Peptides against a protein of PDB entry 1IK9. Designs and how they scored, part 83

Target 1, 211 residues: chain A of PDB entry 1IK9
Amino acid sequence: MERKISRIHLVSEPSITHFLQVSWEKTLESGFVITLTDGHSAWTGTVSESEISQEADDMAMEKGKYVGELRKALLSGAGPADVYTFNFSKESCYFFFEKNLKDVSFRLGSFNLEKVENPAEVIRELICYCLDTIAENQAKNEHLQKENERLLRDWNDVQGRFEKCVSAKEALETDLYKRFILVLNEKKTKIRSLHNKLLNAAQEREKDIKQ
Target 2, 207 residues: chain A of PDB entry 1IK9 as posed
Amino acid sequence: MERKISRIHLVSEPSITHFLQVSWEKTLESGFVITLTDGHSAWTGTVSESEISQEADDMAMEKGKYVGELRKALLSADVYTFNFSKESAYFFFEKNLKDVSFRLGSFNLEKVENPAEVIRELIAYALDTIAENQAKNEHLQKENERLLRDWNDVQGRFEKAVSAKEALETDLYKRFILVLNEKKTKIRSLHNKLLNAAQEREKDIKQ
Target 3, 195 residues: chain B of PDB entry 1IK9 as posed
Amino acid sequence: MERKISRIHLVSEPSITHFLQVSWEKTLESGFVITLTDGHSAWTGTVSESEISQEADDMAMEKGKYVGELRKALLSVYTFNFSKESAYFFFEKNLKDVSFRLGSFNLEKVENPAEVIRELIAYALDTIAENQAKNEHLQKENERLLRDWNDVQGRFEKAVSAKEALETDLYKRFILVLNEKKTKIRSLHNKLLNA

## One batch from the design tools (peptide; made by RFdiffusion4, then SolubleMPNN)

Design b2_p14_1_s3 (from b2_p14_1, 9 letters changed)
Fold by OpenDDE base, seed 1:
Structure b2_p14_1_s3 (fold): chain B 211 residues (1-211), chain C 211 residues (1-211), chain A 14 residues (1-14)
Amino acid sequence: as target 1 above (211 residues)
Amino acid sequence: as target 1 above (211 residues)
Amino acid sequence: DLKEELEKKVKEAE
């Protein structure tokens, strides 16, 4: 089961932060359980897939689009201020919410809730869920931090090896060329020496023919 | 101000999860505000640095060690089960906690709390803090995840460059040696040819002198 | 000697 708790403000009680918990199985479209609390009282309701479909039909909205709006309204937490307006009557236990557009406000959905007999149990469970979520997120943060530190070390190690490889390649090329030039110059000197010996021998032979 | 909320079980109400909030400025040693709630009622107390010092003295414990035990008891959340036992009387508003060792249990500390007149306000603020902490931790998780993905890409990029550098170094060495051998062999062939010409010229001169 | 090592590698490649 997935769960989201959001802070909301009711039009009737704008000074009192309320908490809207939505719980669902896999997809919000398949229905959800809604819980509202002010930290003293709690109210719950179950919304079925058929009720969601009926609300979409009543709005003349495509179901996927409607579920998308429900997801934004009920799960977004502090969305941009004032896009969604929440209303609840404690007397009727009627919960409804509106989407506020520039020139038009319209009701997105409405749910009949029931007052919880033991609100303290709901509130305790809600706080437990928050604390468990904090602990899980902290453990994930610590894991990701350690992984970042590992990846940074691994990057530095490879970077250092790469820089050494570049320098070693340049040094190798320079050294090989220097050695090559030395050996070539020795061979060139030997060729020049042999050519001079041939020229001298030819000149001596020309002198011997001229007696 | 730093804050920690922990789930605790009271000896008097073991079936009801209680929440212990501790709030402090920079260090727990300088004092703290403690809040206890069962999701219906709340109790608060302020513990000063002087009270902490007095409790340490009464225990004949070094203050730093005592504060270390307070930190474990009050901030550890779900520590190993049963190391700390919490007691609270709703009638006297007396809160105390014990450390359970293998052969000895002893009282670590005790605080007089006051019943909060508006527990819903405390509970709402506590839930708000939990939700804000979840949001902050989620944002941090998303940031760390993106950083991990970046570092992994950067590592792969440098690793690929390093492997190319290694291969290029080996290829360079092989190519330079091949080219070097070709040029040297050409020079060696020229030296051999010049030596043969010198030998022939010497043999012809020896024939001309014997004539 | 660097010269001897190069001459040896040249001789081994011949």
Scores: peptide ipSAE 0.015, ipTM 0.839, DockQ to the pose 0.440
Fold by OpenDDE base, seed 3:
Structure b2_p14_1_s3 (fold): chain B 211 residues (1-211), chain C 211 residues (1-211), chain A 14 residues (1-14)
Amino acid sequence: as target 1 above (211 residues)
Amino acid sequence: as target 1 above (211 residues)
Amino acid sequence: DLKEELEKKVKEAE
């Protein structure tokens, strides 16, 4: 089961932060449990997949689009733009919310809730879930941090090896050319020496022909 | 101000999870505010630096060691080994906790709390803090994940460049040797040709002298 | 000596 808790403000009680918990199986489309609390009282209701489908049909909205709007309203809290307005009557236990557009507001959904007999238990469980989520996220953060440090070390190692390889390639080329020049110069010297011997032999032969 | 919320179990109410909030300025040693709640009622108290120092002295414990024990007891909750036992009387508003060692249990500290008049406000603020902490930790997780992905890309880029550099170094060495051999063989052929010319000139001279 | 190695490699290529 997945869960999201958001803070909301009710039109009737704008000074009191309320908390909206939504719990669902895999997808919000399959239905969900909604829980509202003010830190003293709690109210809960179950919304079925059939009710979600019916609300989408009543709105003449495609189901996926409607579920997308529900997700924005119920899981994100009031986004920074107060695009969603939440209403709740403690007397009727009727919860409804509206989407506010520039020129038009419309009711997006409504739910009948039931007052929880033991709100303290619901509140304790909600706090426990928050603490568990914090602990899990902290452990994940520590893991990711250690991984970042590892990746940085690995990058530095390979970078240093790469720089050494570049330098070694240039040094190799330079060294090989120097060595080659030495060997070539020895061969050139031998060629010159042999040419001089040939010239001397020709001059001696010309002298011997001239007696 | 720093804050930590932990779940605890009271000896008197072991079936009901309680929440212990501790708030402090920079260090726990400088004093702290303690808040206890069961999700319905809340109790708060302030502990001064002087009280912490006095408790350390009464225990004949070094202050830093005592603060270290307070930190383990009050900020970590009951660690997995139930090393700390928490007691609270709703009647007297007296909170005390014990450290349980193998052969000895001793009182680590005690505080007088006051019942909060509006516990719902304290509970709402506590939930708000949990939600804020979750949001911050989620944002940090997303940031660290993106950084990990960047570091991995950077590592793969350098690794690929390094492998290419290694291969290029080997290829360079092989190519240079092949080219050098070709040029050397040309010089060797020239040396052989010049030696043959010298031998022929010597043989012709020997014929001319016999002539 | 690398000279001898190079001369040896040149002789082996012959």
Scores: peptide ipSAE 0.016, ipTM 0.839, DockQ to the pose 0.729; fails the geometry check
Fold by OpenDDE base, seed 2:
Structure b2_p14_1_s3 (fold): chain B 211 residues (1-211), chain C 211 residues (1-211), chain A 14 residues (1-14)
Amino acid sequence: as target 1 above (211 residues)
Amino acid sequence: as target 1 above (211 residues)
Amino acid sequence: DLKEELEKKVKEAE
């Protein structure tokens, strides 16, 4: 089961932060349980997949698009742009929400809620879920932090090896050329020496022919 | 201001999860505000730095050690080991907690709480703080995840460069040796040729003398 | 001697 809790402001009670909990299995499209609380009272309703399909059809909206709008409204709350307006009557237990566009506001959905007899239990469970989520997210953050520190160390290690490899390649090239020049110069000197010996031998032979 | 909310079980109400909120400025040693709630009622008390010092002195415990025990009890809840036991009387509004060791349990601290007139406001604010903390932790998690992915890409990039550098170093060494062998072999061939010419010239001279 | 080692490697390649 997936769950999301959001803050909402009701048009009827704008000074009192309400909390909207939505719980669903796998997808919001398959239906969901909605819970509303003000920290004292709680109200709950179940929305079936058939109701979601019917509401999408009644709105002449494609089901996937409709569920996408439900997800924005119910799981993100009003959001930073006040695009969604929430209404609830405590007397009728009727909850409805509207999407506010520049030129048009329209009802996106409506639910009949039932007042919970033991709101304290619902509130406690909601707080427990928040605390569990905090603990899970903290553990994940600590894990990611340690992994980032590991990756940074590994990066520094391979970077240092890479720099050493670059320097070693340059040094190797320079050293090999120096060594090669030494050996080549010896061979050149030997060639010059042998050539001079041949020239001298030829000059001596020319002297011996001239008596 | 720092804050921590934990779940606790009261000895008097073991079936009802209570929430213990502690709020402090910079350090727990400087004093704190404690709030207890069962999701319906709330109770609050303020503990001053002087009271903490007095309790440490009365316990004959070093202040830093005492504050360390307070931190474990009040900020982590009972913990997984049930080392801390919490007691609260709704009638007297007296809250106390004990540390349970194998052979001895002792009272670690006690506070007089006052019943909050508007518990719903305290509960709403507590839930708001939980939701804010979840949002902050999620944002941090997403940031750390993106950074992790960045570091992994950077590691793969430098690793690939390093492998190319290693291969290039080996290839350079092999290529330089091959090129050098070719040049050396030419010089060796020239030396051998010149040496043979000298030997032939010497042999011809020896023939001319015998003739 | 570095020279002898290089000449040896050259001779082994011949």
Scores: peptide ipSAE 0.015, ipTM 0.839, DockQ to the pose 0.526
Fold by OpenDDE base, seed 5:
Structure b2_p14_1_s3 (fold): chain B 211 residues (1-211), chain C 211 residues (1-211), chain A 14 residues (1-14)
Amino acid sequence: as target 1 above (211 residues)
Amino acid sequence: as target 1 above (211 residues)
Amino acid sequence: DLKEELEKKVKEAE
């Protein structure tokens, strides 16, 4: 079961934060349970897949688009842009919400709720879910932090090895050239010495012919 | 202001989860406000630094050790080991808690609470704090996840450069040796040719002397 | 020495 709790303000009670819980199985399209609370009373309503389909048809809206609007309205809470207006009558237990656009406002949906007999149990369970979610998110944060620290160490280790490899490549090239020059210069000296010996032998032979 | 909400079970109502909120400024030692709720009623008590000091003295416990025990009892909730037992009388508004060790149980602390006139406001504010904490922890998780993905990319980039540098070092060594061998073999061939010319010149001179 | 190693490698390539 998936769940989202959001804070909303009712048009009838704009100074009192209400909490809207939505619970669903796998997809919001398959139906959901909404629970409204003011911290004293609670009201709940079950919305079936057939009701969602009927409401989409009544609005002449494609079902996936309608479910997308339901998700924004019911799961996001009152975002900072007052895009969704929430209304609830405690007398009729009728809940409805509107989408406010620049030039047009329209009713997006409506639900009949029922007053919960034991609101304290619903409120306690809601607080338990919040505390469980906090604990799970803290554990995820601690895990991600430890992994970040590991990745940073691994990056520093590879970076240090890379810099050493670059320096070792340059040192290797320099050392090989120095060694090559030493051997090459020795061979050049030997060639020059042999040329001088050939010149001397030719000069001696020319002297021996001239007697 | 720092705050912690925990779930506790009362000895008098072991089947009903209660919530213990503790609020303090900078350090728990400087005093705190505790709020107990069952989701219908709420009770609050203010504990001063002087009361904490007096309770530590009455227990003959060092203040820092006592505050450490308060932190474990009041901020951790009932950990899985039932180390702390909580008691509350709704009639007297007297809250007390015990530390349970293997061979000894003792009263760790006690507070007089007052019934809150508007428990719904306290419960709404508590739920708001839970929702704010969830949102903050989610934002931290998303940030850490993005940073983890960045560090992983940066690691892969440096690792790939390091592997290329290793291969380039080995290729450079191999190429330099091949080039050096070619030049040295040319010089060796020239030395051998010059030695053969010297031997031929010596043989011709020996023939000219015998003539 | 490194000179002898290079000369040896050149001899082995011969």
Scores: peptide ipSAE 0.016, ipTM 0.839, DockQ to the pose 0.768; fails the geometry check

Design b2_p14_1_s4 (from b2_p14_1, 10 letters changed)
Fold by OpenDDE base, seed 2:
Structure b2_p14_1_s4 (fold): chain B 211 residues (1-211), chain C 211 residues (1-211), chain A 14 residues (1-14)
Amino acid sequence: as target 1 above (211 residues)
Amino acid sequence: as target 1 above (211 residues)
Amino acid sequence: SIKKELEELVEKAE
């Protein structure tokens, strides 16, 4: 089961933060349970897949698009953009929400909620879920942090080896050229010396033939 | 201001999860505000630095050690180890907690709490803090995840460059050796040829003298 | 092999 808790402001009680919990199995499209609380009272309602489909049809909206709007409204809360307006009557237990576009507001959905007999239990469970989520996220953060530190060490190690390899390649090239120049110069000197000896021997022969 | 919310079980109400909030400035040693709730009622109390010092002295415990025990008891909740036992009387508003050692339990601290007139406000604020903490931790997780992905890419890039550098160093060494062997063999052949020409010229001279 | 041949050539040239 997936769950999201959001802060919302009700038009009827804008000074009192309400909390909207939505819980669903796999996809919001399959239906969901909605719970509203003000920290004292709680109200719950179930929305079926059939109701979601009917609401999408009544709105002449494609189901996937409608579910996408529900997800934005119910799971993001009243985001900083004030795009969604929430209304609830404690007397009728009727919850409805609107999407505010620049020129037009339209009702995105409505639900009949039922007052929970023991709101304290619902509130405790909601707080428990928040604390569990905090603990899970903290554990994930610690894991990711340790992995970042590992990856950074591994990067530094390979970077250092790479720099040493570059320098060693340049040094190898330079050293090999120096060594080979020395050997080649020695052989070149020997060739020159042997050529001079041959020239001298030829000159001596030409002198011996001319007496 | 720092804050921690923990789940606790009261000896008097072990079936009802209570939430213990502790809030402090910089260090728990400077004093703290404690808030207890069962999701319906809330109780608050203030513990001063002077009271912490007095309790440490009365326990004949070093202040830093005492604060360390307070931190474990009040900020970790009843950890899975059942090391800390919490007691609260709703009638007397007296909260006390014990550390359970294998052979001895001792009272670690006690506080007089006051019943909050508007517990819903305290509960709403507590839930708001939980939701804010979740959002902050999620943002941190997303950041760390993106950084992990970056570091992994950077590592793979440097690793690939390093492997290419190693291979290029080996190839350079092999290529230079092959080229130099060819040149040296050419020079060695020239030296041998010149030596043979000198030997032949010397043999011809010796023949001409004997003739 | 090639390295050794060059090392030997360098050593015989020394």
Scores: peptide ipSAE 0.017, ipTM 0.840, DockQ to the pose 0.139
Fold by OpenDDE base, seed 1:
Structure b2_p14_1_s4 (fold): chain B 211 residues (1-211), chain C 211 residues (1-211), chain A 14 residues (1-14)
Amino acid sequence: as target 1 above (211 residues)
Amino acid sequence: as target 1 above (211 residues)
Amino acid sequence: SIKKELEELVEKAE
């Protein structure tokens, strides 16, 4: 079961923050349980998949689009101010909400709720869920923080090894070339020396032939 | 202002989860506001630094140690089961808690609370704080997740560059040695050829002199 | 040591 709690403002009680809880199984399309509370009273209703389909049909809206609007209205929390208007009658227990567009406002949905006899139990369970969610999010946050610190250390270690490898490669290349040039120059000097000896021997032979 | 909400069980009402809110400025030692609720009623009290000091003195406990115990009792949430026992009289509005050790239980502190006239406002504000905390923790969690993904990519990139650098260093060394040996062998062949020419010239001169 | 290997290669070539 998935659950979302949001704060909403009712048109009838704009000074009193209300809390809208929606609970569903996997997808909101399959139906949901809605709970409204003002911190004193609570109201709950169940919305079936058939009711969602009927509301979509009554609106002449494609079901997937309608469910998308329900998700935005009921799960987004206070989205941008004034996009959704929530209404509730404590007398009739009738909950409805409207989507406010620049040029058009339309009723997006309506639900019949029932007053909860023991609202304190619903409120306690709601607070428990919030506290459990905080604890889970804190544990995830601490885990991600530790993982981030680990990855940063690992990155620094590899970066340092990479920089050492680059420097070692350049140093190796430079050292190998220097040594190669030394040995090559020694062999070139020996070749030059042997050529000079050969030239001298040829000149001496030419002198001996000329008596 | 710092704030912590925890769920507690009262000895008098063990079946009903209560919520203990503690609010303080920077340090718990400087005093705190305590709020207790069962989701229907609420009770609030202010505990001063002087009261904390007096409770520490009455217990013959060092103040820093006492504040450390207060922090564990009041802020830890449900720590390990049964380490702290919470008591509250709705009639006297007297709240007290005990630390349970294996061989000794002792009263750790006591507070006079006042019944809140409008508990719904306190409960709504408490739920708002929980929802705001959830939203903040979610935003932090998403940020840390994105940073973790970034660091993992950066680590993979540097690791791949490092492996390429190692391989390139080994390939460079091997290639330089191969090329060096080829050039060296060419020069050695030239030296050998020049020595042979010099020996032949010397042998011809020795023939001409014997002639 | 790369130094020793280069020296040994030079000596072996010699």
Scores: peptide ipSAE 0.023, ipTM 0.841, DockQ to the pose 0.307; fails the geometry check
Fold by OpenDDE base, seed 3:
Structure b2_p14_1_s4 (fold): chain B 211 residues (1-211), chain C 211 residues (1-211), chain A 14 residues (1-14)
Amino acid sequence: as target 1 above (211 residues)
Amino acid sequence: as target 1 above (211 residues)
Amino acid sequence: SIKKELEELVEKAE
């Protein structure tokens, strides 16, 4: 089961933060349970897949688009632009929410809720879920931090090996060229010496023929 | 202000999860506010630095060790070994907790609490704090995930450059040696040719003298 | 290896 808790403000009680819990199986489209609380009382209702489909049809809206609007309204809380307004009557247990479009507000959806007999149990379970979520997120954070530190070490190790490889390549090239020049110069000197010996031998033979 | 919320079980109500909030400024040693709730009622008390020091003295315990035990008892909830047992009387508003040592339990500390007049406000604020903590931890986790993905890309880039550098170094060495051998063999051939010309010139001169 | 051949060529050149 997936769950999201958000804080909302009711038009009737704007000074009292309310909490909206939505719980569903796999997809919000297949239906959900909505729970509202003010920290003293709680109200719950179940919305079926058929009700979601009927509301989409009544709005002349494509089902996927309607479910997308439900997700924004019910799972994100009051977005920073008050695009969604929430209304609840404790007398009728009727919950409805509106989407605000520039000059016009329209009803996006409505739910009949039932007052919970034991609100303290619902509130305790909600707090337990929050604490469990905090613990899970902290464990994930610690894991990601340790992995980040590992990746940074591994990067530094490869970077250091790469820099050593670059330097060693330049040193190798320089050393090989220096050694090559030395051996080549020795061979060039030997060639020059042998040419001079050949020239001297030719001059001596020309002297011997001229007697 | 720092805050920790934990779930605890009271010896008197083991079937009902209670929540223990501890709030302090910078260090638990300087005093703290303790709040207990069952999701319907709430109780609060303030513990001063002087009371913490007095409890440490009464226990004949070093203050830093005592504060370390307070931190384990009050901030970690019931550890997996039930090393700490919590007791509360709703009639007397007296909260006390014990540390269990093999065969002996001893009282670690006790606080006089006051029943909160508006428990719903305390519970709402507690839920708000949990939701804020979840949002902050989610934002940190998303940041760490993006940073890990960046570090992994950076590692792969350097690793690929390193492998190319290694291969290029081996190729450079092989190519330089091949070129060196070609030039050296050319010079050796020229030296051999010049030596043969010198030997022939010497043999011709020896024939001319015998002539 | 080409290195060994080069070393042998250097030694025979000496």
Scores: peptide ipSAE 0.018, ipTM 0.840, DockQ to the pose 0.196
Fold by OpenDDE base, seed 4:
Structure b2_p14_1_s4 (fold): chain B 211 residues (1-211), chain C 211 residues (1-211), chain A 14 residues (1-14)
Amino acid sequence: as target 1 above (211 residues)
Amino acid sequence: as target 1 above (211 residues)
Amino acid sequence: SIKKELEELVEKAE
């Protein structure tokens, strides 16, 4: 089972934050349980897959698109954009919500809720779920933080080894060239010396032929 | 202001999860506001720094140690180890808590609470705080996840560059040595050739003298 | 190794 709790404002009670809980199995399309509370009273209703399909048909909306709108309205919370308006009558227990576009508002859906006899139990369970979610998210956060710190260390270690490798490559190249030049110059000097000896020997032989 | 909400079980109502909210400024030692709720009723009390000091003195406990016990009792929640027992009388609004050690239980502290006239407001605010905390933790988790993915990419990139640098260093060394040997061998061959020419010139001169 | 051969060539060149 999946669950989402969001804050909503009812048109009838705009000063009182309400909480909308939606619970479902795997997909919102398969139906869901909706719970509304003001922190004192609670109302619950079950919405079937057939009701979702019927509402989509009544709206002449493709089911997947309708479910997408339900997801935005019921699970996203009242995002700061007042795109969704929630209405509830405590007397009739009739809940309906509208999508507000710039020039057009239309009803997305409506549900009959039932007043919960023991709202305190629903509220306690809701708070428990929030606290469990906080604990899970905190544990995940701590895990991710430790992993980040590990990855940062590992990055720094490899970066440092890489920089050392670059420097070692440059140093190696420089050293090898210097040694190479030294040995080459020595050999060039020896070649020049031997050439001079050959020239001298040839000149001496020319002198010996000239008596 | 800092706040922590925890689930507790009261000795008087062990089947009903209660919620204990503690709010403080910077340190619990400076005093705190305690709120207890069962999802229907709420009770609040303010605990001053002087009361904390007095309770520490009455216990003959060092203040920092006492505050440490308060932090464990009131902020850690009832950890699965029933180390802390919470008692509350709805009639007297007297809240007290005990530390249970294997062979010894002792009272850690006691507070007079006041019944909140509008518990729904306290409960709504508590749920709002939980939802805000969930949203903040989710945003932080998403941020940490993105950062982890970044760090992993950065690590892989540097690792790949490092491996290429190692291979390039080895290849450079091998190439430079090969080139060096080739040039050296050429110069050595030239030196040998020049020496042979010198020897031949000397032998020819010896023949010319014998002739 | 090419390195050893080079080192020996350097030493014999010295």
Scores: peptide ipSAE 0.018, ipTM 0.840, DockQ to the pose 0.151

